# Peptides against a protein of PDB entry 2AUS: the designs that were tried, part 9

Target 1, 323 residues: chain A of PDB entry 2AUS
Amino acid sequence: ADIKREVIVKDDKAETNPKWGFPPDKRPIELHIQYGVINLDKPPGPTSHEVVAWIKRILNLEKAGHGGTLDPKVSGVLPVALERATRVVQALLPAGKEYVALMHLHGDVPEDKIRAVMKEFEGEIIQRPPLRSAVKRRLRTRKVYYIEILEIDGRDVLFRVGVEAGTYIRSLIHHIGLALGVGAHMAELRRTRSGPFKEDETLVTLHDLVDYYHFWKEDGIEEYIRKAIQPMEKAVEHLPKIWIKDSAVAAVAHGANLTVPGIVKLNAGIKKGDLVAIMTLKDELVALGKAMMSTQEMIERSKGIAVDVEKVFMPRDWYPKLW

## One batch from the design tools (peptide; made by RFdiffusion4, then SolubleMPNN)

Design b1_p21_5_s4
Fold by OpenDDE base, seed 3:
Structure b1_p21_5_s4 (fold): chain B 323 residues (1-323), chain A 21 residues (1-21)
Amino acid sequence: as target 1 above (323 residues)
Amino acid sequence: AAAEAAARARFAALLARAEAR
């Protein structure tokens, strides 16, 4: 998520009409909720599905979805996409995750040996998905981006870990315990990050959502519920972006594929087959799609399909049909 | 239940000590 992508400008003269669309900061509160994502602090106890059902009840919503399951006992960052934004969670599924974990060792191990062995688990690891996972049970590699030991207290090891999507921390701790020669288990786990969503001022509880909804509905104070809900564009910050002309927005909003002439600017390093976010010049999410060209091909070519549009988010009427 | 509550209390105490450094 922290990869700064270079922005290549293809059309430096492209302007945007300020009267068209609804930029993320200019949405009326009802529209902001319809295109919102909550950075929820999931409590320990309930399933991720129960928590999504509670948010729907609290906020009187028809639809919501989460950006990746947390186990019932696991707390922390659960992105919950609302209403028309519900499908944006597909952008969060492949995103990296961070956790703070408590590992309990089944024997005494010198601290120097703990530190040395845990460092060897940075990089590519082999995992088998657990029986309860919807993922096919085959051996697969996963990247551990970093392991930071926060505290060692006898047999208890508190650590931060950054991982590729679908890395099982329970399995990582089991393998660390085997490598230490004493065995280990996961005592506690908290998710501290899911792609662009982290522990920050945007993290809210279910209790906060109850209070903030009442302040809006009973007292007419929208400020709290507005701050508690992030724009759906937050959920795509980690994706490579393509910014399009105002004249291309309505076509893409109707489900037309993005063609090369519609591109104003784009991120460097897009490969054919990448998931990309199609944005307006006001940083509004139009659609998600599959890149049909590399960044280089999108620069060099004058025509052709740049993006196969898979999921439209923007309403058809936010921008005029200019064809 | 009591063993789980004690484990959560230890995790919270370890986390609070790590955040205070």
Scores: peptide ipSAE 0.016, ipTM 0.507, DockQ to the pose 0.849
Fold by OpenDDE base, seed 1:
Structure b1_p21_5_s4 (fold): chain B 323 residues (1-323), chain A 21 residues (1-21)
Amino acid sequence: as target 1 above (323 residues)
Amino acid sequence: AAAEAAARARFAALLARAEAR
């Protein structure tokens, strides 16, 4: 999410009609909820699925989904996509994660040795998924982007860790404990980040959602529930983007693939096979898709399929059909 | 149960000390 992607403009004269669509800041509350994502502080105890079921009950929703499972005992950042936004979670599954973990050592180790050995676990690590994972239990490489030791108290080591999606912190701690020669286990874990979602002013509890829904339904106060729900566009901030002409929006909203003539601007560094967000000139999410060209090919070519559209989010009627 | 309660208390205390630095 922190990588500012360069924006390449292909058509600097492209205008957008202000009467078409619903920009993230212009959605009526009901429409905002239909295209919303909650940055939930998941409590320890319930499963991620139980928490999603509770949110559906609290907010009277037909559909919701989460941006990546937290174990029952794990707290913190759980993005929950609502209603028509439910499938935006597919953008969050491959996103990097950050955690704060408590490692308990099974013996005494000097602090200097703890710091030195933990630094050696930055970079590529080999992991075996746990038995409870839906992933085939094969050895695989994962990236540890950083390890920051926050506190050392005898045998208790509190650390922040940034990791590639599907890195198991429990397995990392087990290997650190082996490298220290004393063994270790994961005592506690909190997720502090899931792609663009972090611990910030947008983080809300289940209790907050109960109160904010009550304030809206009983007291007519919209402000709290509006702030507690992020626009679905938040869930794609970490993806490379392609912005399209108003004349291309309705076709993509009908499930047509994006062709090169529809592109107004795009991020640098798109590769063939990348997951990309197709946006309007008003920063509305139209669809997610697979890039069929690089950024360079999308600039140089006059025609062809730029994006294979995998999931449409925008309704078909927000922009006029211009074909 | 007692070991989990003790682990949560240590985590909360370590987190509070780390946030105060």
Scores: peptide ipSAE 0.015, ipTM 0.503, DockQ to the pose 0.922
Fold by OpenDDE base, seed 5:
Parts: structure tokens; sequence; C-alpha cells
Structure b1_p21_5_s4 (fold): chain B 323 residues (1-323), chain A 21 residues (1-21)
């Protein structure tokens, strides 16, 4: 998620009309909720689906979805996309994750050996998905981006780990325990990051959501519920972006593919087949789509389909039809 | 249940020590 992408400007004279659209910071509260994502602190106990059902009940919502399953016993960062934003979770599923884990060793191991062996698990690891996973139980490679040991207390090892999506920390700990020669199990797990969502001031509980909804509905105070809900654009911060002309927005909002003449600026390093976010010049999410060209092709070409539009988010009426 | 509660208490104590550094 922290990859700073260079922004290449294709049209430096492109202006945006301030009267069109609803920038993420200028949405009326009802519209903000319709295009919202909650950075939920999932409690241990319930399934991620039960928690989503509870949020729908608390906030009186028709639709919601989560940005990647946490097991019942696992707490922490669960992005929950609301209403018209529900499908933005597709951008979060492939995103990297961070966890804090407690590993319990089944024997005594010197601290120096623990540190040395855990460092060997940075990089590519072989995993088998657990029996309860909806994923086919084939051996697969996954990336461990980093392991940071936070504390060692005898047989208890607290560590932070950054991983590729669908890395199983329980399986990682089992393999670390085998490499240490004593065996190990996962005692506790918390997810501290899911792509652009982390433990910060935006992290809210189910209890907070009950209270904040009450303050809005009974007391007329929208401030708390407004702060508890992030704009859907937060859920695409980690994606490569393409910013489009005001004249192209309504066409894309109607489901038309993005053509090269509509591009104002774009991130470097887009490859054909990448998931990209199509943005307005006001940083509003118009759609998600598949890049049909590289960044270089989108710069060099004057015509052609740049993005195959897969999912529209923006309403059709936020920008005028200028075609 | 008791072993899980004890693991949670250890996790919370280890986390609090790690955050105090």
Amino acid sequence: as target 1 above (323 residues)
Amino acid sequence: AAAEAAARARFAALLARAEAR
C-alpha cells in the first residue's frame, strides 16, 4: 500500500468544474454513507460475515461487504464497504496484510536462534491452505515482506508480520516451530493492516457505531458517524490511478470504457491487465477497471481503449453528459 | 476457554510492553 507511484501529467491545462460531482470531503452525510467504508476493529468471536450483518442492522443498510475475511478468533482491521461502495472490497482482497501474532513454542529455544530462524522466513514461503479455507488445498508460494520481533518472553514470541494476501499466519508459525525443532502454534492473532486501512484514528468498534448512529438519529449530531465512515476512495489508495477529464466522467459513469483522449494524468508503472481506479480531477472514484494498455502506451497513443470498465461506482448524474 | 483467556492476557501484556518501548 505504501508504494508512492509517480504521477505523469498528460494534460497540464485540464481544469475541473467545482459545481460538478461530490469530492470525498464534500458529500452530504447520507451520500457519504452510501459511498463509505468503515475501518472496523473486528472483535474476536464473530465471523466477518456476522459482523457485516450487524453493521447493516446498526446503520440500517441494505448492502455491505468486507475487504477480506478474518477468522472468528482473529481481531483487528476489517474494512467494511457500505451500500453503493460494497463492491470496492474487490480492490482490498489482493492487498497486502499486516498482523501482530503471538507464537507459543513447544520447547525452550535460545533467543538468538529464534531471531535467526524467523529472519529466514522473510521472502518466499511455501504454504498449504487450511482445511476450512474455500481455496483449493494446493501448495502455493506466498511472500512474507517482513518479520519484526516485538517481544520474546521465554516460549512466547510476539511479532509483527507483513504478508501477501492469503498468507496463513497459523501455517507460518507452524513452519517456524518446525524449523526451530521444538514445534509451535499460533496463540493469538490480530490484523493491524489491510492495504490502506490500518490501526489509526479511523479504527472504530461495533459499539462506537451504535453510539455514533444514535447521536445522528436521536440528537441530530452527524459529526461522529461522518468521521467513523471513510470515503470509498480510501479503499483504492493502493491501486494505480488514472485521472480523467470532466467531459469523460459521465460516459464512464454510464459504463463506457475509458479511451486515451479522456486521460489527464496517470500513475507510472501500470501494466496491461492491472486493476486500476478511474478518478476525477477532484479525486472521486468513478470506476474500477482492467488496464488495456501500459502507462507508456497511454502516454504515446492518441486513441484506443485505455481501461475496460468493470465496475462503476459514481452516479450517472454527478457530471453532465458532454458527448 | 481458560487456556484461551490466559493466551489473551499474555498477548495483551506482551503488546503493552512492546508499545512502551
Scores: peptide ipSAE 0.009, ipTM 0.481, DockQ to the pose 0.929
Fold by OpenDDE base, seed 4:
Structure b1_p21_5_s4 (fold): chain B 323 residues (1-323), chain A 21 residues (1-21)
Amino acid sequence: as target 1 above (323 residues)
Amino acid sequence: AAAEAAARARFAALLARAEAR
């Protein structure tokens, strides 16, 4: 998620009208909620779906969705996209994850051997999905980006792990235990990151949401609920972006595909088939789509479909029709 | 239930030690 993507400018003279749109920091509170994502600290016990249902009840919402299931016993970072932002979870499902895990070993192992063997699990690993997974039980590769051992206390190993989406930490710990020769199981798990969402000042509990909604509705204080909800644009920070002319925004908001002449600037390293975020020059999310060209093709070509628009988020009326 | 409570207590204690370094 932390890969700084270079920004290539195609049109350095492109300006944006400050009267059009609603930048992520300038939405009225009701509109901010309609285009919001909560960085929820999911408690242990409930399912991710029960927690989403509770948020809908607390905040009086019609729709919400989560950025990737946490098991009932797993706590921590659960992005919950609200109302008109609900479909932005598509950007978060493929995003890298970080966890803090407690592994319990079934025998005594020297600390140096624990450290050495766990280091061998950085990189590509072979996983079999658990029996309870809706995913076909085919062997698949997954990337472990890093393993950081935080503490070793006899048979208890606390570690931080960064992983590719859909890596099963329970399966990783089982395989580490096999490699150590004593066996192991996952005693505890917390998710500390889901793409751009991490444990920071934006992380809120269900209790915080109850209190902050009360302060808004009963006391007229919107500040707390405003801070507790991130703009939907946060949920696409990790995606490659394409920024478009004001004249192209209304067409894309109506579901038209993005053509090359509409591009002002774009991230480097876009490949054909990548999920990309189409942004205004005010960093507003217009749509998600599939890149039909590479970054290089979008630079070199004067015409053609750059992005097949799959999901529109921006309302049709935020920008005028200029065509 | 008791084994799960003991695991949570160990996790919290290990986490607190790791954050204090």
Scores: peptide ipSAE 0.015, ipTM 0.504, DockQ to the pose 0.915

Design b1_p21_6_s2
Fold by OpenDDE base, seed 4:
Structure b1_p21_6_s2 (fold): chain B 323 residues (1-323), chain A 21 residues (1-21)
Amino acid sequence: as target 1 above (323 residues)
Amino acid sequence: MAALEAEYRARFAAALARHRA
């Protein structure tokens, strides 16, 4: 998630008109909410869908969606995309996740052996999805990016784990317990990260949202609700980006595919088939799409379809039609 | 599918064997 992507500039003379669009920090509060994502601290107990329904009621919204299901008993980082931003969850579903987990061992194991065995689970692991998962119960590989043991207290092991999307921590703990020879189960789980969303100053509770909405509607104080909602652009920070000319923005906002002449700058390492974010020069999200070229092909070619536009976010009128 | 299940069983059996010794 924290891979700084190199930015390659194709047109160093490209300027942007400051009168066009609404940069993420310059949206009126109503527009900010329409294009917002909440970094919610999901409480234990409710389903992710119940929590989304509560947010919709609290904030008087028609639409919302979450960036990846947490089980009822699991707390922590649940990105909730609002209204016009609802479809940005597509960017968050494949994003890496971090958890803090409490593993309970079913027998006594020396600490050195615990540490050694857990280190062997870093890298590529084979997983079977649980029965309750909508995912077909086929064996698949998943990446464990890191395991950090925080504390060992007898049979209780507290650890941080960074994983590929759709890694099942319960299954990981079960396999660690089998490798230790005593067995283990997941006692507690908290999600501490979902792509660009983490435990930071942007993390808010359902209670915070109730209070902040009240302060806005009854007291006219918008500051709190503004800070509690992130711009939808936050939800694509981890994606490879392509920045486009002002003259290309309205076409893409109308659902036209991005062609190579519209590109001003782009991230390195885009492959054909990658999900990419199309951005303005003011870092506004225009659309999500599928790369039809690599970064190298987008540099070398003078023409052709660079991105197949799948999901438009930007309104059609934020930039003028210049074609 | 059968090959991945066999590889999983083999890796698990090998891990279990290393920790039973």
Scores: peptide ipSAE 0.005, ipTM 0.362, DockQ to the pose 0.022
Fold by OpenDDE base, seed 3:
Structure b1_p21_6_s2 (fold): chain B 323 residues (1-323), chain A 21 residues (1-21)
Amino acid sequence: as target 1 above (323 residues)
Amino acid sequence: MAALEAEYRARFAAALARHRA
């Protein structure tokens, strides 16, 4: 999520009509909810699906989806995309994750050895998915970006870990325990980050959502519920972006593939096959799609399909049809 | 809903206390 991407301008004369669209900061509260994502502090106990069902009941919603399952016993950052934004969760599935974990060792190990061995698990690790996962139980490589030991108290090790999507912390702790020679298990786990969503002022509980919805519906105070819901554009901050002309927006919103002439600016380092966010010049999410060209090809070419549009989010009427 | 969240929090705190003991 924290990778700064260079922005390459292809058309420096492209303007946007201020009367078209609804920028993330200018949506009426009802529209903001329809295109929202909650940074939920999932309590321990319920499943991620139960929590999504509760949010739907609390906020009187027809649809919602979560940005990657947390086990019942696991708390912390669960992005929940609402209504028309529900499918934006697909952008969060491949995103990096951070956790705080408590590892309990099954024997005494010197602190220096704990620190040394845990550092060896930074980088590429071989992992087998747990039986309960929908993923085939084949051995696969996963990246551990960092391990930060927060506290060591005898046999208990509290640590922060940044990982590639689909790294199983329980399996990591098991392998650390084997490398230490005493064995270990995961005592506690909290997710502290899911891509652009982290533990910050936007993190809200289910209780907060109840109160904030009541303040809006009963007292007419929308401020709290507005702050509790992030715009769907937050869920794509970590993706490479392509910004398009106003004249291309309606076509993409109708499900047309993005062609090279529609591009105004784009991030550097897009590769063929990458998931990309198609944005307006007002930073509104139009669609997600698969890059059919590299950044360089999108700059050099005058024509062709730049993005195969997979999921449209923007309503068809926010921008006029200019074709 | 708030009651259910409070119940889950209480059950988890109790489970943690039992695991640390």
Scores: peptide ipSAE 0.018, ipTM 0.590, DockQ to the pose 0.069
Fold by OpenDDE base, seed 2:
Structure b1_p21_6_s2 (fold): chain B 323 residues (1-323), chain A 21 residues (1-21)
Amino acid sequence: as target 1 above (323 residues)
Amino acid sequence: MAALEAEYRARFAAALARHRA
């Protein structure tokens, strides 16, 4: 999410009609909820599925989905996509994660040795999925982007860790304990980040959602529930983006593939096969798709399929048909 | 950041108390 992607402009004269679409900041409250994502502080105890079912009951929703399972005992950042935005969770599944973990050592180890050994676990590590995972228990590599030791008190080590999606922190702690020669277990775990979602002013509890929904329905105050729900576009901030002409929006909203002439601007570094977000010039999410060209090919070519459209989010009537 | 670190320190201290009991 923190990678600043350069924006390359292909058509500097392209304008957008202010009468078309619904920019993320200008949606009526009902429409904002229909295209919303909650940055939920998941409590310890319930499953991620139980929490999603509770949100659906609290907010009177037909559909919702989460951006990556947290174990029952694990708290913290759980993105929950609502209603028409439910499918945006597919953008969050491959996103990097951050955790704060408490590791308990089964023996005494000098602090300098703890620090030295934990630093060796930065980079590529070999993991075996836990027994409860639907993933075949084959050894696989995962990236540990960083380990930051926050505190050491005797046998207890509090640390922050940034990891590739599907890294098992419990397995990491087990291997650190083996490398230290004393063994270790995970005493506590909290997720502090899931792609673009982090611990910030947008983080809300289940209790907050109950209160904010009540203030809207009983008192007519929409401000709190509006702030508690992020636009679905937040869930794609970490993806490479392609911005399209107003004349291309309705076709893509009908499920047509994006062709090169429809591109106004795009991020640098798109590769063939990347998941990309197709955006309007008002930063509205039209669709997710697979890049069929690199950024360079999308600049150099005058024609061809740029993106194979996989998931449409925008209603087909927000922009006029101009074909 | 500072408020978040204080929360983690409080949780850490509570976790330590559970391991000492």
Scores: peptide ipSAE 0.019, ipTM 0.610, DockQ to the pose 0.139
Fold by OpenDDE base, seed 5:
Structure b1_p21_6_s2 (fold): chain B 323 residues (1-323), chain A 21 residues (1-21)
Amino acid sequence: as target 1 above (323 residues)
Amino acid sequence: MAALEAEYRARFAAALARHRA
């Protein structure tokens, strides 16, 4: 998520009409909610699906979805995409995750050995999905980006861990315990990050959402519910982006593939097959799609399909048809 | 970051107290 992507400009003279679209900061409250994502502090106890159902009830929503399951006992960052933004969760599912975990060792181990062995688990690890996972229990590799030991107290190890999506921290702790020779289990787990969503001022509880919705509906105060909901564009901040001409927006919003002439600027390092976000010059999310060209091919070519458009988010009427 | 680390330390201490009981 933290890879700063260079922006390559193809058309430095491209302007955008300020009258077209609804930039993320300029949406009326009802529209903001329809294109919103909540950075929820999921409590321990309920399933991620129960929490999504509660949010739908609290906010009177027809649709919502979450950016990656947390187990019932696991708390912390659960992105919940709302209404028309619901499908943006497909951008969050493959995103990196961070956790704070408490590992309990089943025997005494010197602190130096704990530190040395845990450092060996940075990088590629082999995992087997848990029995309760809907995923076929095939052995697979996953990346551990970093392990930061926060505290060691006897047999208890508090650590921060950054991981590839679908890394099982419970399985990681089990393997660390085996490598230490004493065994270990996961005592506590909190997710502190899911892609662009982290523990910050945007993190809200279910109680906050109840109160903030009440303040809006009964007291006419929209400020709290507005701050509690992030624009859907937040959910794609970690993706490579392609910014398009105003004249291309309506076509893409109608489900047309993005062609090379529509590109104004793009991130470096796009590969064929990558999930990309198609953006307006006002940083509005038009669509998600599959790159059909590399960044280099999109720069060098004058024509062709740059992106196969898979999911349109923008309404068809926000930009005029200019084709 | 420092405030978040203090919160994690407090949660850690509370977790330790639950595991020692």
Scores: peptide ipSAE 0.020, ipTM 0.613, DockQ to the pose 0.101

